Peptides against a protein of PDB entry 4U39. Designs and how they scored, part 25

Target 1, 302 residues: chain A of PDB entry 4U39
Amino acid sequence: SIKVIGVGGGGNNAVNRMIENEVQGVEYIAVNTDAQALNLSKAEVKMQIGAKLTRGLGAGANPEVGKKAAEESKEQIEEALKGADMVFVTAGMGGGTGTGAAPVIAQIAKDLGALTVGVVTRPFTFEGRKRQLQAAGGISAMKEAVDTLIVIPNDRILEIVDKNTPMLEAFREADNVLRQGVQGISDLIATPGLINLDFADVKTIMSNKGSALMGIGIATGENRAAEAAKKAISSPLLEAAIDGAQGVLMNITGGTNLSLYEVQEAADIVASASDQDVNMIFGSVINENLKDEIVVTVIATG

## One batch from the design tools (peptide; aimed at target 1 F282)

Design b2_p15_1_s4 (made by RFdiffusion4, then SolubleMPNN; from b2_p15_1, 5 letters changed)
Fold by OpenDDE base, seed 3:
Structure b2_p15_1_s4 (fold): chain B 302 residues (1-302), chain A 15 residues (1-15)
Amino acid sequence: as target 1 above (302 residues)
Amino acid sequence: SFVRVYRDGKLVAEY
């Protein structure tokens, strides 16, 4: 089974976006120290952690409170994660609960023997230096606690949105990119396509790989496969070129009109941009909601 | 420590 656990405000917003986009074949868990915020989660399973420590009032933007809340709740988190083959831990780094609790939850998942993947954001520069410093500490702790950590630099999201995009919409886009990172992997296992992968294939690419980068490309029209692949490998979310990666996981998602030719064309473009000795695995997914769109997701590890 | 677990909006466990 696949479990997605959203931790704190940003993680729970990302989980809500996943549910709204009908991501299939996963169980959703929302974790927070703020009881009022937790009540707004759409997740089937909701866990209030650190109830004695915080009295349900949240972590006050203090990562140490988030950490202690998760440590206090360890046995209940273990029970909620029990039997998962794969666990996604999603959070916005820089806050109290997400930054402090996400590494603890990730370690619990890993100790249970699940393939543990972190999908987290760095804060925007406008959120201030304190949040950036807190995020750096949380990301460091996440790297030690996961098999693979996908880090999304929120400032790079500003390069793919309009310059007049309101701050609230920039946060919604960050939630959407977190959704795309989780869905880009989970769909390869849970959703049928033209080329299916199993859990063992994903595990070979993601086990004990450390940091990863994600690129996304979306296109329509006659050359949509090639355009989507080119956008993915040149994505602003890729802080480094994919030619330095030791492993590449690729998802090619389209509507019911997706052809094997389009899948092969997209895969060939990504392979040509990668190192010759790269371990590349690709799958295809059919999503009826995409109609004429193709979405290419690339995850570069190593 | 007190953990509250909810499923489908209902409290199912309190620790």
Scores: peptide ipSAE 0.397, ipTM 0.909, DockQ to the pose 0.014
OpenDDE base, seeds 1, 2, 4, 5: peptide ipSAE 0.354, 0.367, 0.063, 0.229; ipTM 0.910, 0.913, 0.712, 0.855

Design b2_p15_2 (made by RFdiffusion4)
Pose (drawn by RFdiffusion4):
Structure b2_p15_2 (pose): chain A 294 residues (1-190, 197-206, 209-302), chain P 15 residues (1-15)
Amino acid sequence: SIKVIGVGGGGNNAVNRMIENEVQGVEYIAVNTDAQALNLSKAEVKMQIGAKLTRGLGAGANPEVGKKAAEESKEQIEEALKGADMVFVTAGMGGGTGTGAAPVIAQIAKDLGALTVGVVTRPFTFEGRKRQLQAAGGISAMKEAVDTLIVIPNDRILEIVDKNTPMLEAFREADNVLRQGVQGISDLIALDFADVKTIMKGSALMGIGIATGENRAAEAAKKAISSPLLEAAIDGAQGVLMNITGGTNLSLYEVQEAADIVASASDQDVNMIFGSVINENLKDEIVVTVIATG
Amino acid sequence: ATRSVLTFYAGKGFP
């Protein structure tokens, strides 16, 4: 019983993307102050929060509103989250609802005893001062409210995509990366949560590599461990979760080769949760998701 | 879609 909660617009898209990618084994909850944007969620459960406060008009990039909105819906949320063994709280930070509400929601989930993993994006630098400041204040709050907070620096999306990909695609990729963040874990729970719990505090950074071809598992792992999303050296990690996904042609040669690359770059006595998952919708593509904690 | 796990490791050290 693992629940992925998209909070605000940032999470709304990630949840959509996750659903679009048919990520299995999770119950999705899209939570928004913005009734219009919420009705775009492909989530079976659409929770409008702050209905009294925002009247479906959203938080206006005011985290305080997203917070008061979440506090207003404190009871509706717990109801939706009860029974969750694990709650992914996925949101865009810098907003109002995502920045405000996610800590409230993730804290509720944490109090509910669920393994609360918040997976959020820090706004692109270009989103400006308000977005940056609010997320910083927001990411700071997400840390206090989750067991593990995987923070995806959107600015690093721009290093990854072609220099000329339009902004719309840059935001889109942030959504996918958020989805890639949650799927990277949720695919490994579809197992004693104390395992993953022992891996889940402090902040967490993740990396992704995608590759195709003859030497792809290594190409993917190398790209994953060196990825711009992954801002710090992995040898600094106390715990590392590794997810290898590929087609039905995923060989153990490929799997371990990528594991060896991720492992050698991590500390030798590192605790590790490693999985490889077969995605029939993949052909020659392979995706290594690496999440380091410490 | 179908997802299946090929390998799994949880513990100390290298998988």

Design b2_p15_2_s1 (made by RFdiffusion4, then SolubleMPNN; from b2_p15_2, 8 letters changed)
Fold by OpenDDE base, seed 1:
Structure b2_p15_2_s1 (fold): chain B 302 residues (1-302), chain A 15 residues (1-15)
Amino acid sequence: as target 1 above (302 residues)
Amino acid sequence: MVQKILYFYSGKGRP
């Protein structure tokens, strides 16, 4: 089983976005220290952590409170994650609950023997220096607690949205990028394809790899596959080129008109941009809602 | 929505 656990406000917003976009084959868990915020979750499983510590009033933007809250609720977290083959831990770094609790939850998942993938955001620069510093500490703790950590730099989202995009829409786009990171991987596992990716292959690429980079490309038209692939490998979300990556996961999602040629063309572009000895796995997904669009998601590990 | 997924593996571990 695949479980997605949203931790704190940002993680829970991402989980809500995943549910709204019908990401299939995963179980959703919402975790928060704020009971009122937790009630707004669309997840089937809602877990309040640190009830004794926080009294449901949240972590007060303090990561140490978030950490202690997860530690207080360790047994309940273990029970909720038990039997998962894979666990996605999603959070917005820089806050109290997400920053402090996500590493603890990730470690619990890893200790249970699940393939543990962090998908987290760095705060926007406008959220202030304190959040950036807290996020750096949380990301460092996440690296030790996960098999693979995808870090999304929110400031790079500003490069892919219109300059007039309201701040609220920039946060919604951050939630969408978190969704794309989880879905890009979960679709490769959860949906029986024409070629089964062995969960073993995903484990080989993602186990104990540390930091990962994610790129996304979207295109339409005659060369849409090639354009989407080129956009993915040059995505502003990539903090570095993928040429040094030891592992690559690629998802090619298109409408019902997605051809095998387009899939191969996109895969060849990503492979050519990667290390010669790269372990690459790729999947293609048919989403009837995409019509003429192709979405390429690239996750580079190692 | 019938999600059809085709997976291709290009790594050293091709079945």
Scores: peptide ipSAE 0.023, ipTM 0.585, DockQ to the pose 0.513
OpenDDE base, seeds 2, 3, 4, 5: peptide ipSAE 0.010, 0.021, 0.000, 0.007; ipTM 0.435, 0.442, 0.316, 0.419; seeds 2, 4 fail the geometry check

Design b2_p15_2_s2 (made by RFdiffusion4, then SolubleMPNN; from b2_p15_2, 8 letters changed)
Fold by OpenDDE base, seed 3:
Structure b2_p15_2_s2 (fold): chain B 302 residues (1-302), chain A 15 residues (1-15)
Amino acid sequence: as target 1 above (302 residues)
Amino acid sequence: MKQTLLAFYSGKGRP
């Protein structure tokens, strides 16, 4: 089974966005120290952590409180994650609960023998230096606790959105990029396409790889496959080019009109931008909610 | 109009 665990406010918002976008074949768990915020989760499983420590009042933006809250609730987390083959741990780094609890939860998932993938955001620079410093510590702890850690730099989202985009919409875009990171992997396993991957293929690429980068490309029209692939490999979300990556996981998602030719064209573009000795795997997904659009997701590991 | 990544996956009809 595949489980997605959203940790703290940002992680829970991302999980809500996944549920709203009907991401299939995954079980959703919401974790928070704030009982009021947790009640707003759409997840089937809602877990309040650190109930004794915090009394449900949240972590006060302190990562040490988030950490201790997860440690207090270790047995409950173990029970909720038991029997998962794969666990996605999603969080917004820089806060109290997400930053402190996500590494503890990730370690619990890994110790249970699940393929453990972190999908996390760095805070926007405008959230202030304290959040950036807390996020750096949380990301460091996540790297040690996961098989693969996808880090989304929120400041790069500002290159994709309009300059007049309200701050609230920039946070919603961050939640959507977290969704795309999880869905881009989970759909390869759980959702039928023209080329399906198994869990063993994904495990081979993602086991003990450390940090990963994600690129996303979206296009429409006659050259949509090639354009989406080119946008993915040049995505602002990639802090480096995909050259030098030891592994590449590619998802090519389209509507019912997605052709095998378009899948091959997109795969050839990503392969041509990668090292000659790269371990590349690619899958295709059919999403009936996509009309004329192709979405290419690239995850570069190593 | 830069299509926001937000509008794309929502499956809800374009306004």
Scores: peptide ipSAE 0.000, ipTM 0.383, DockQ to the pose 0.030
OpenDDE base, seeds 1, 2, 4, 5: peptide ipSAE 0.005, 0.000, 0.000, 0.000; ipTM 0.387, 0.380, 0.382, 0.373; seeds 1, 2, 4, 5 fail the geometry check

Design b2_p15_2_s3 (made by RFdiffusion4, then SolubleMPNN; from b2_p15_2, 9 letters changed)
Fold by OpenDDE base, seed 5:
Structure b2_p15_2_s3 (fold): chain B 302 residues (1-302), chain A 15 residues (1-15)
Amino acid sequence: as target 1 above (302 residues)
Amino acid sequence: MKKTLLYFYSGVGRP
């Protein structure tokens, strides 16, 4: 089974976005120290952590409170994660609960033998230096606790949105990028497509790889596959080129009109941008909600 | 109606 755990406010917003977009084949768990925020979750499983420590009043933007809250609730987290083959831990870094609890939850998932993937955001620079420093500590702790850690630099989202985009929409886009990171992987396993990957292939690419980068490309029209692939490998979300990556995971998602030729064309572009010795796996997914759009997601590991 | 299982850890230690 695949489980997605949203940790704290940002993680819970991402999980809500996944549920709203009908991401299939996964179980959703919302974790928070704030009971009021947790009640707004759409997840089937809602877990309040650190009830004794915080009394449901949240972590007060303190990562140490988030950490201790997860430690207090360890047995409950273990029970909720039991039997998962794969666990996604999603959080916004820089806060109290997400920054402190996500590494603890990730370690619990890993200790249970699940393939543990972190999908987390760095805060925007405008959220202030304190959040950036807290996020750096949380990301360091996540890197030690996961098999693969995808870090989304929120400031790079400002390069892909209009300059007039309201701050609230920039946060919604961060939640959407978190969704795309989880869905881009989970769909390869859980959603039947033109090319199905087994869980063992995904595990080979993602086990003990440390930090990963994600690129996303979307295109329409006659050359949509090639354009989407080119956008993915040159994505502002990629802090480095994929040519140095030891592993690449590619998802090609299209509508019912997605052709095998388009899948091959996109795969060839990503392969040509990668090292010759790269272990690349790719899958294709059919999403009936996509008409003329192709979405290419590239995850570079190593 | 998706049954939201709220695990409230009520501090009553069941063994």
Scores: peptide ipSAE 0.012, ipTM 0.355, DockQ to the pose 0.016
OpenDDE base, seeds 1, 2, 3, 4: peptide ipSAE 0.011, 0.000, 0.008, 0.000; ipTM 0.414, 0.415, 0.402, 0.332; seeds 2, 4 fail the geometry check

Design b2_p15_3 (made by RFdiffusion4; failed a check: a repeat of another design)
Pose (drawn by RFdiffusion4):
Structure b2_p15_3 (pose): chain A 294 residues (1-190, 197-206, 209-302), chain P 15 residues (1-15)
Amino acid sequence: SIKVIGVGGGGNNAVNRMIENEVQGVEYIAVNTDAQALNLSKAEVKMQIGAKLTRGLGAGANPEVGKKAAEESKEQIEEALKGADMVFVTAGMGGGTGTGAAPVIAQIAKDLGALTVGVVTRPFTFEGRKRQLQAAGGISAMKEAVDTLIVIPNDRILEIVDKNTPMLEAFREADNVLRQGVQGISDLIALDFADVKTIMKGSALMGIGIATGENRAAEAAKKAISSPLLEAAIDGAQGVLMNITGGTNLSLYEVQEAADIVASASDQDVNMIFGSVINENLKDEIVVTVIATG
Amino acid sequence: DFVQVYENGKLVKEY
């Protein structure tokens, strides 16, 4: 019983993307102060929060509103989250709802005893000072409210995509990366949560590599461990979760080769949760999702 | 599909 909660617009898209990618084994909850944007969520559960406060008009990039909105809907949320063994709280930081409500929601989930993993994006630098400041204040709050917070620096999306990809695609990729963050874990729980719990505090950084071809598992792993999303050296990690996903042509040669690359870059006595998952919708593509904690 | 759990660099569980 793992629930992925998209909070605000940032999470709304990630949840959509997760659903679009048919990520299985999770119950999705899209939470928004913005009734209009919420109605775009492909989530079966659409929770409008702050209905009294925002009247479906959203938080206006005011985290305080997203917060008060979440606090207003404190009871509606717990009801939706009760029974969750694990709650992914996915949101865009820098906004109002994502920045404000996610900590409220993630904290509720944490109090509910669920393994609360918050997977959020720090706004692109170009989103400006307000976005940066609010997320920072927000990411700071997400850390206090989750067991593990995987923070995806959107600015690093720009290092990954072609220098000329339009902004729209840059934001889109941030959504996918957020999806890639949650799927990277949720695919490994579809298993004693104390295992993943022992891996889940402090902040967390993740990396992704995608490759195709003859030497792809290594190409993917190398790209994953060196990825711009992954800002710090993995040898600094106390715990590492690795996810290897490929087509039905995923061989153990490829799997371990990638594992060896990720392992050698991690500390030798590191705790590790490692899985490889077959995605029939993949052909020659392989995706390594690496999440380091410490 | 599988999941492996390592503690202190040693494999302790596999699913």

Design b2_p15_3_s1 (made by RFdiffusion4, then SolubleMPNN; from b2_p15_3, 5 letters changed)
Fold by OpenDDE base, seed 4:
Structure b2_p15_3_s1 (fold): chain B 302 residues (1-302), chain A 15 residues (1-15)
Amino acid sequence: as target 1 above (302 residues)
Amino acid sequence: SFVRVYKDGKLVAEY
């Protein structure tokens, strides 16, 4: 089974976005120290942690409170994650609960023997230096606790949205990018396509790889496959070129009209941009919610 | 209580 655990406000917003987009084949768990925020979660399983420590009022932007809340809740987190083959831990780094609890939860998942993938955001620069410093500590702790850590730099989201995008919409886009990161991997396992991957394939690419970069490309029209692939490999979310990655996981998602030719065309573009010795695995996914769009997700590891 | 677990909007466990 695949479990997605959203930790804190940002992680829970991402989980809500996943549910709203009908991401299939995963179980959703929402974890928070804020009981009121947790009540707004759409997740089937909701876990309030640190109830004694926080009185359900949240972590007060203190990562140590988030950490302690997860540590005191270890047994219950273990029970919630039990039987998962794969666990996605999603959080917005820089806050209290997400920054502190996500590494603890990730370690619990890893210790249970699940393939543990972190999908987290760095805060926007406008959130201030304190959040950036807290996020750096949380990201460092996540790297030690996961098999693969996808870090989304929120400032790079500003390159893919209009400059006049309201702050609230920028956060919504961050939630969407977190969704895309989880879905881009989970769909390869859980959702049929023209080229299916199994869990073992994904595990081979993602086990003990440390940091990963993600690129996303979306396109429509006659050259949509090539355009989507080119956008993915040149994505602002990629802090570095795919050239030099030791492993590449690629998802080519389209509607029911996705052709094998389009899948091959997209894969060839990504392969051509990658090192010749790269371990590249690609899958295709059919998403009936896509009309004429192709979505290419690339995860570069190593 | 350290933890409250809800499933389908119902409290299912309290620790």
Scores: peptide ipSAE 0.504, ipTM 0.941, DockQ to the pose 0.014
OpenDDE base, seeds 1, 2, 3, 5: peptide ipSAE 0.347, 0.266, 0.309, 0.492; ipTM 0.909, 0.858, 0.893, 0.934

Design b2_p15_3_s2 (made by RFdiffusion4, then SolubleMPNN; from b2_p15_3, 5 letters changed)
Fold by OpenDDE base, seed 1:
Structure b2_p15_3_s2 (fold): chain B 302 residues (1-302), chain A 15 residues (1-15)
Amino acid sequence: as target 1 above (302 residues)
Amino acid sequence: SFVAVYRNGKLVALY
């Protein structure tokens, strides 16, 4: 089974966005120290951590409280993760709960033998230096606790949105990028009857790889597949080029008119931008809601 | 939907 754990406010907002977009083949778990915030989760499984420590009042933006809260609730986390083949841990880094608890939860998943993938955000610069420093510590701890860590730099989201985008919409876009990272991988595994083979190949690419980069490209028109692929490999979300990547996961999602030619064209572009000896998995997904749009998600590991 | 697996730049599986 695949489990997605949203940790803290940002992680739970991302999980809500995943549920709203009907991401298939995954189980959702919401984790928080704030009981009121947790009640707003759309996840089927809601877990309050550190109930004794925090009394449900949250972590007070202190990562050490978030860490201790997850440690207090270790047995409950273990039970919720039991039998998972893959665990996504999603969080907004820089806060108390997400920053402190996400590494602990990730380590628990890894210790249970799950392929553990972190999908986390760096705070926007406008959230202040304190959050950025806390996020750096949390990301470092996540890197040690996961097989693969995708870090989304929120400031790079500002390069892909309109300059007049309200602050609230910038956070919603961060939630959407987190969704795209999880969905881009989960959709590759969600094929009935092939899960074990696809999962084994995904595990080969993602196991013990450390940091990964994610790029997203969206396009329409006659060359939409090529344009989307080019946008993905040159995405502002990529902090580096993918030319040295030993592993690549690519998802191409389109409407019912997505052709095999378009899929191949996009795959060839991504492969050509990667290492010659790259291990690449690419999948095509049909989403009837996209109509004329193609979305390419690239995750580069190694 | 389908999944293709490349290893060492070569297609090794198609699902």
Scores: peptide ipSAE 0.051, ipTM 0.754, DockQ to the pose 0.879
OpenDDE base, seeds 2, 3, 4, 5: peptide ipSAE 0.103, 0.045, 0.029, 0.041; ipTM 0.754, 0.636, 0.552, 0.753; seeds 2, 4 fail the geometry check

Design b2_p15_3_s3 (made by RFdiffusion4, then SolubleMPNN; from b2_p15_3, 5 letters changed)
Fold by OpenDDE base, seed 5:
Structure b2_p15_3_s3 (fold): chain B 302 residues (1-302), chain A 15 residues (1-15)
Amino acid sequence: as target 1 above (302 residues)
Amino acid sequence: SFVVVYRNGKVVKVY
């Protein structure tokens, strides 16, 4: 089974976005120290951590409180993650609960033998230096606790949205990018009615790979597959080119009119931009809601 | 829908 665990406010917002977009083949868990915020989660499983430590009042933007809250609730986290083959840990880094608890939860998942993938955001620069420093510490701790860590640089979202985009919409887009990172992988593994990967092949690409980069490309029209692939490999979300990546996961999602030729064309572009010795997995997904759009998601590991 | 595993410059598996 695949479990997605949202940790703290940002992680739970991302999980809500995944549920709203009907990401299939995964179980959702919401974790928070704030009992009121947790109650607003759409996840079937809701877990309050650190009830003795915080009394449900949250972590006060302190990562050490988030860490201790997860440690207090270790047995409950273990029970919730038990039997998972894969665990996605999603969080907004820079806060209290997400920054402190996500690494602890990731380590618990890994110790249970799950393939553990972090999908986290780095805060916007405008959120201030304190959040950036806390996020850096949390990301470092996540890197030690996961098999693969996808880090979304929120400042790069400002390059793909209109400059007049309200702050709340920029945060909503960050939640959407977290959704795309999880869904881009989970659709290849567990989407009902699709040909799914053997979990061994996924482990080859993602096990003990450290930091990963994600690129997204969206296009329409006659050359939509090629355009979407080119946009994905040159995405502002990529902090580096994919030419040195040891592994690549590629998801090509389109409407019911997605052709084999379009999938091949997109895959050839990404393969040509990668190292000749790259381990690449690519898959096609049909989403009836995309109609004439193609979405290419590239995750580069190693 | 299909999935392809590409390794060391070669297709090694097609689903």
Scores: peptide ipSAE 0.323, ipTM 0.910, DockQ to the pose 0.823
OpenDDE base, seeds 1, 2, 3, 4: peptide ipSAE 0.310, 0.292, 0.287, 0.039; ipTM 0.904, 0.891, 0.894, 0.556

Design b2_p15_3_s4 (made by RFdiffusion4, then SolubleMPNN; from b2_p15_3, 5 letters changed)
Fold by OpenDDE base, seed 3:
Structure b2_p15_3_s4 (fold): chain B 302 residues (1-302), chain A 15 residues (1-15)
Amino acid sequence: as target 1 above (302 residues)
Amino acid sequence: SFVLVYRNGKLVAKY
């Protein structure tokens, strides 16, 4: 089974966005130290952590409180994650609960023998230096606790949105990019396409790889497959070119009109931009909610 | 700490 655990405010917003976009084949768990915020989760499983420590009032933007809250609730976290083959841990780094609890939860998942993937954001520069420093510490702790850590640099999201985009919409786009990172992997296992992957294929690429980068490309029209692939490999979310990666996981998602030719065309573009010795796997997904759009997601590991 | 489990929008377990 695949479990997605959202940790703290940002992680729970991302989980809500996944549920709203009907991401299939996964179980959702919401974790928070704030009981009032947790009540707003759409997740099937809601877990309050650190009830003795925080009394449900949240972590006060302190990562050490988030860490201790997860440690207090270790047995409940273990029970909620038990029997998962794969666990996604999603959080917005820089806050109290997400930054402190996500590494503890990730370690619990890994110790249970699950393939553990972190999908987290760095805060925007406008959130201030304190959040950036807290995020750096949390990301370092996540890297030690996971098999693969996808880090989304929120400042790069500002390159793909309009200059007049309100702050709240920039956060919503960060939640959407977290959704795309989880869905881009989970759909390869859980959702049928033209080319299906299994859990063993994904495990081979993602086990003990450390940090990963994600690129996304979306296009429509006659050359949509080639355009989406080119956008994915040149995505602002990629802090480095994919040609240095040891492994590449590619998802090609389209509507019911997605052709095998389009899948091959997109795969050839990504392969040509990658190292010759790269271990590349790719799958296709059919999403009936996509009309004329193709979405290419590339995850570069190593 | 507590865990709430929902099925079809209804609370089915609390522990």
Scores: peptide ipSAE 0.373, ipTM 0.917, DockQ to the pose 0.016
OpenDDE base, seeds 1, 2, 4, 5: peptide ipSAE 0.199, 0.251, 0.052, 0.249; ipTM 0.827, 0.860, 0.562, 0.866

Design b2_p15_4 (made by RFdiffusion4)
Pose (drawn by RFdiffusion4):
Structure b2_p15_4 (pose): chain A 294 residues (1-190, 197-206, 209-302), chain P 15 residues (1-15)
Amino acid sequence: SIKVIGVGGGGNNAVNRMIENEVQGVEYIAVNTDAQALNLSKAEVKMQIGAKLTRGLGAGANPEVGKKAAEESKEQIEEALKGADMVFVTAGMGGGTGTGAAPVIAQIAKDLGALTVGVVTRPFTFEGRKRQLQAAGGISAMKEAVDTLIVIPNDRILEIVDKNTPMLEAFREADNVLRQGVQGISDLIALDFADVKTIMKGSALMGIGIATGENRAAEAAKKAISSPLLEAAIDGAQGVLMNITGGTNLSLYEVQEAADIVASASDQDVNMIFGSVINENLKDEIVVTVIATG
Amino acid sequence: ASLSVKTFHVGPPPS
């Protein structure tokens, strides 16, 4: 019983993307103050929060509103989260609802005893000062409210995509990366949560590599461990979760070769949760998701 | 989509 909660617009898209990618084994909850944007969620559960406060008009990039909105819906949320063994709280930070409400929601989930993993994006630098400041204040609050907070620096999306990809695609990729963050774990729980719990505090950074071809598992792992999303050296990690995904042509040669690359770059006595998952919708593509905690 | 786990390991790095 793992629940992925998209909070605000940032999470709304990630949840959509996850659903679009048919990520299995999770119950999705899209939570928004913005009734219009919420009605775009492909989530079976659409929770409008702050209905009294925002009247479906959203938080206006005011985290305080997203918070008060979440506090207002404190009871509706717990009801939706009860029974969750694990709650992914996925949101965009810098907003109102995502920045405000996610800590309230993730904290509720944490109090509910669920393994609360918040997976959020820090706004692109270009989103400006308000976005940056609010997320910083928001990311700070997400850390106090989750067991593990995987923070995806959107600015690093721009290093990854072609220098000329339009902004719309840059935001879109942030959504996918958020989805890639949650799927990278949720695919490994579809197992004693104390395992993953022992991996889940402090902040967490993740990396992704995608590759195709003859030497792809290594290409993917190398890209994953060196990825711009992954801002710090992995040898600094106390715990590392590794997810290898590929087509039905995923060989153990490829799997371990990528595991060896991720392992050698990690500390030797590192605790590790490693999985490889077959995605029939993949052909020659392989995706290594690496999440380091410490 | 169909997803299946091929390998899974918990603890020190898999070998």

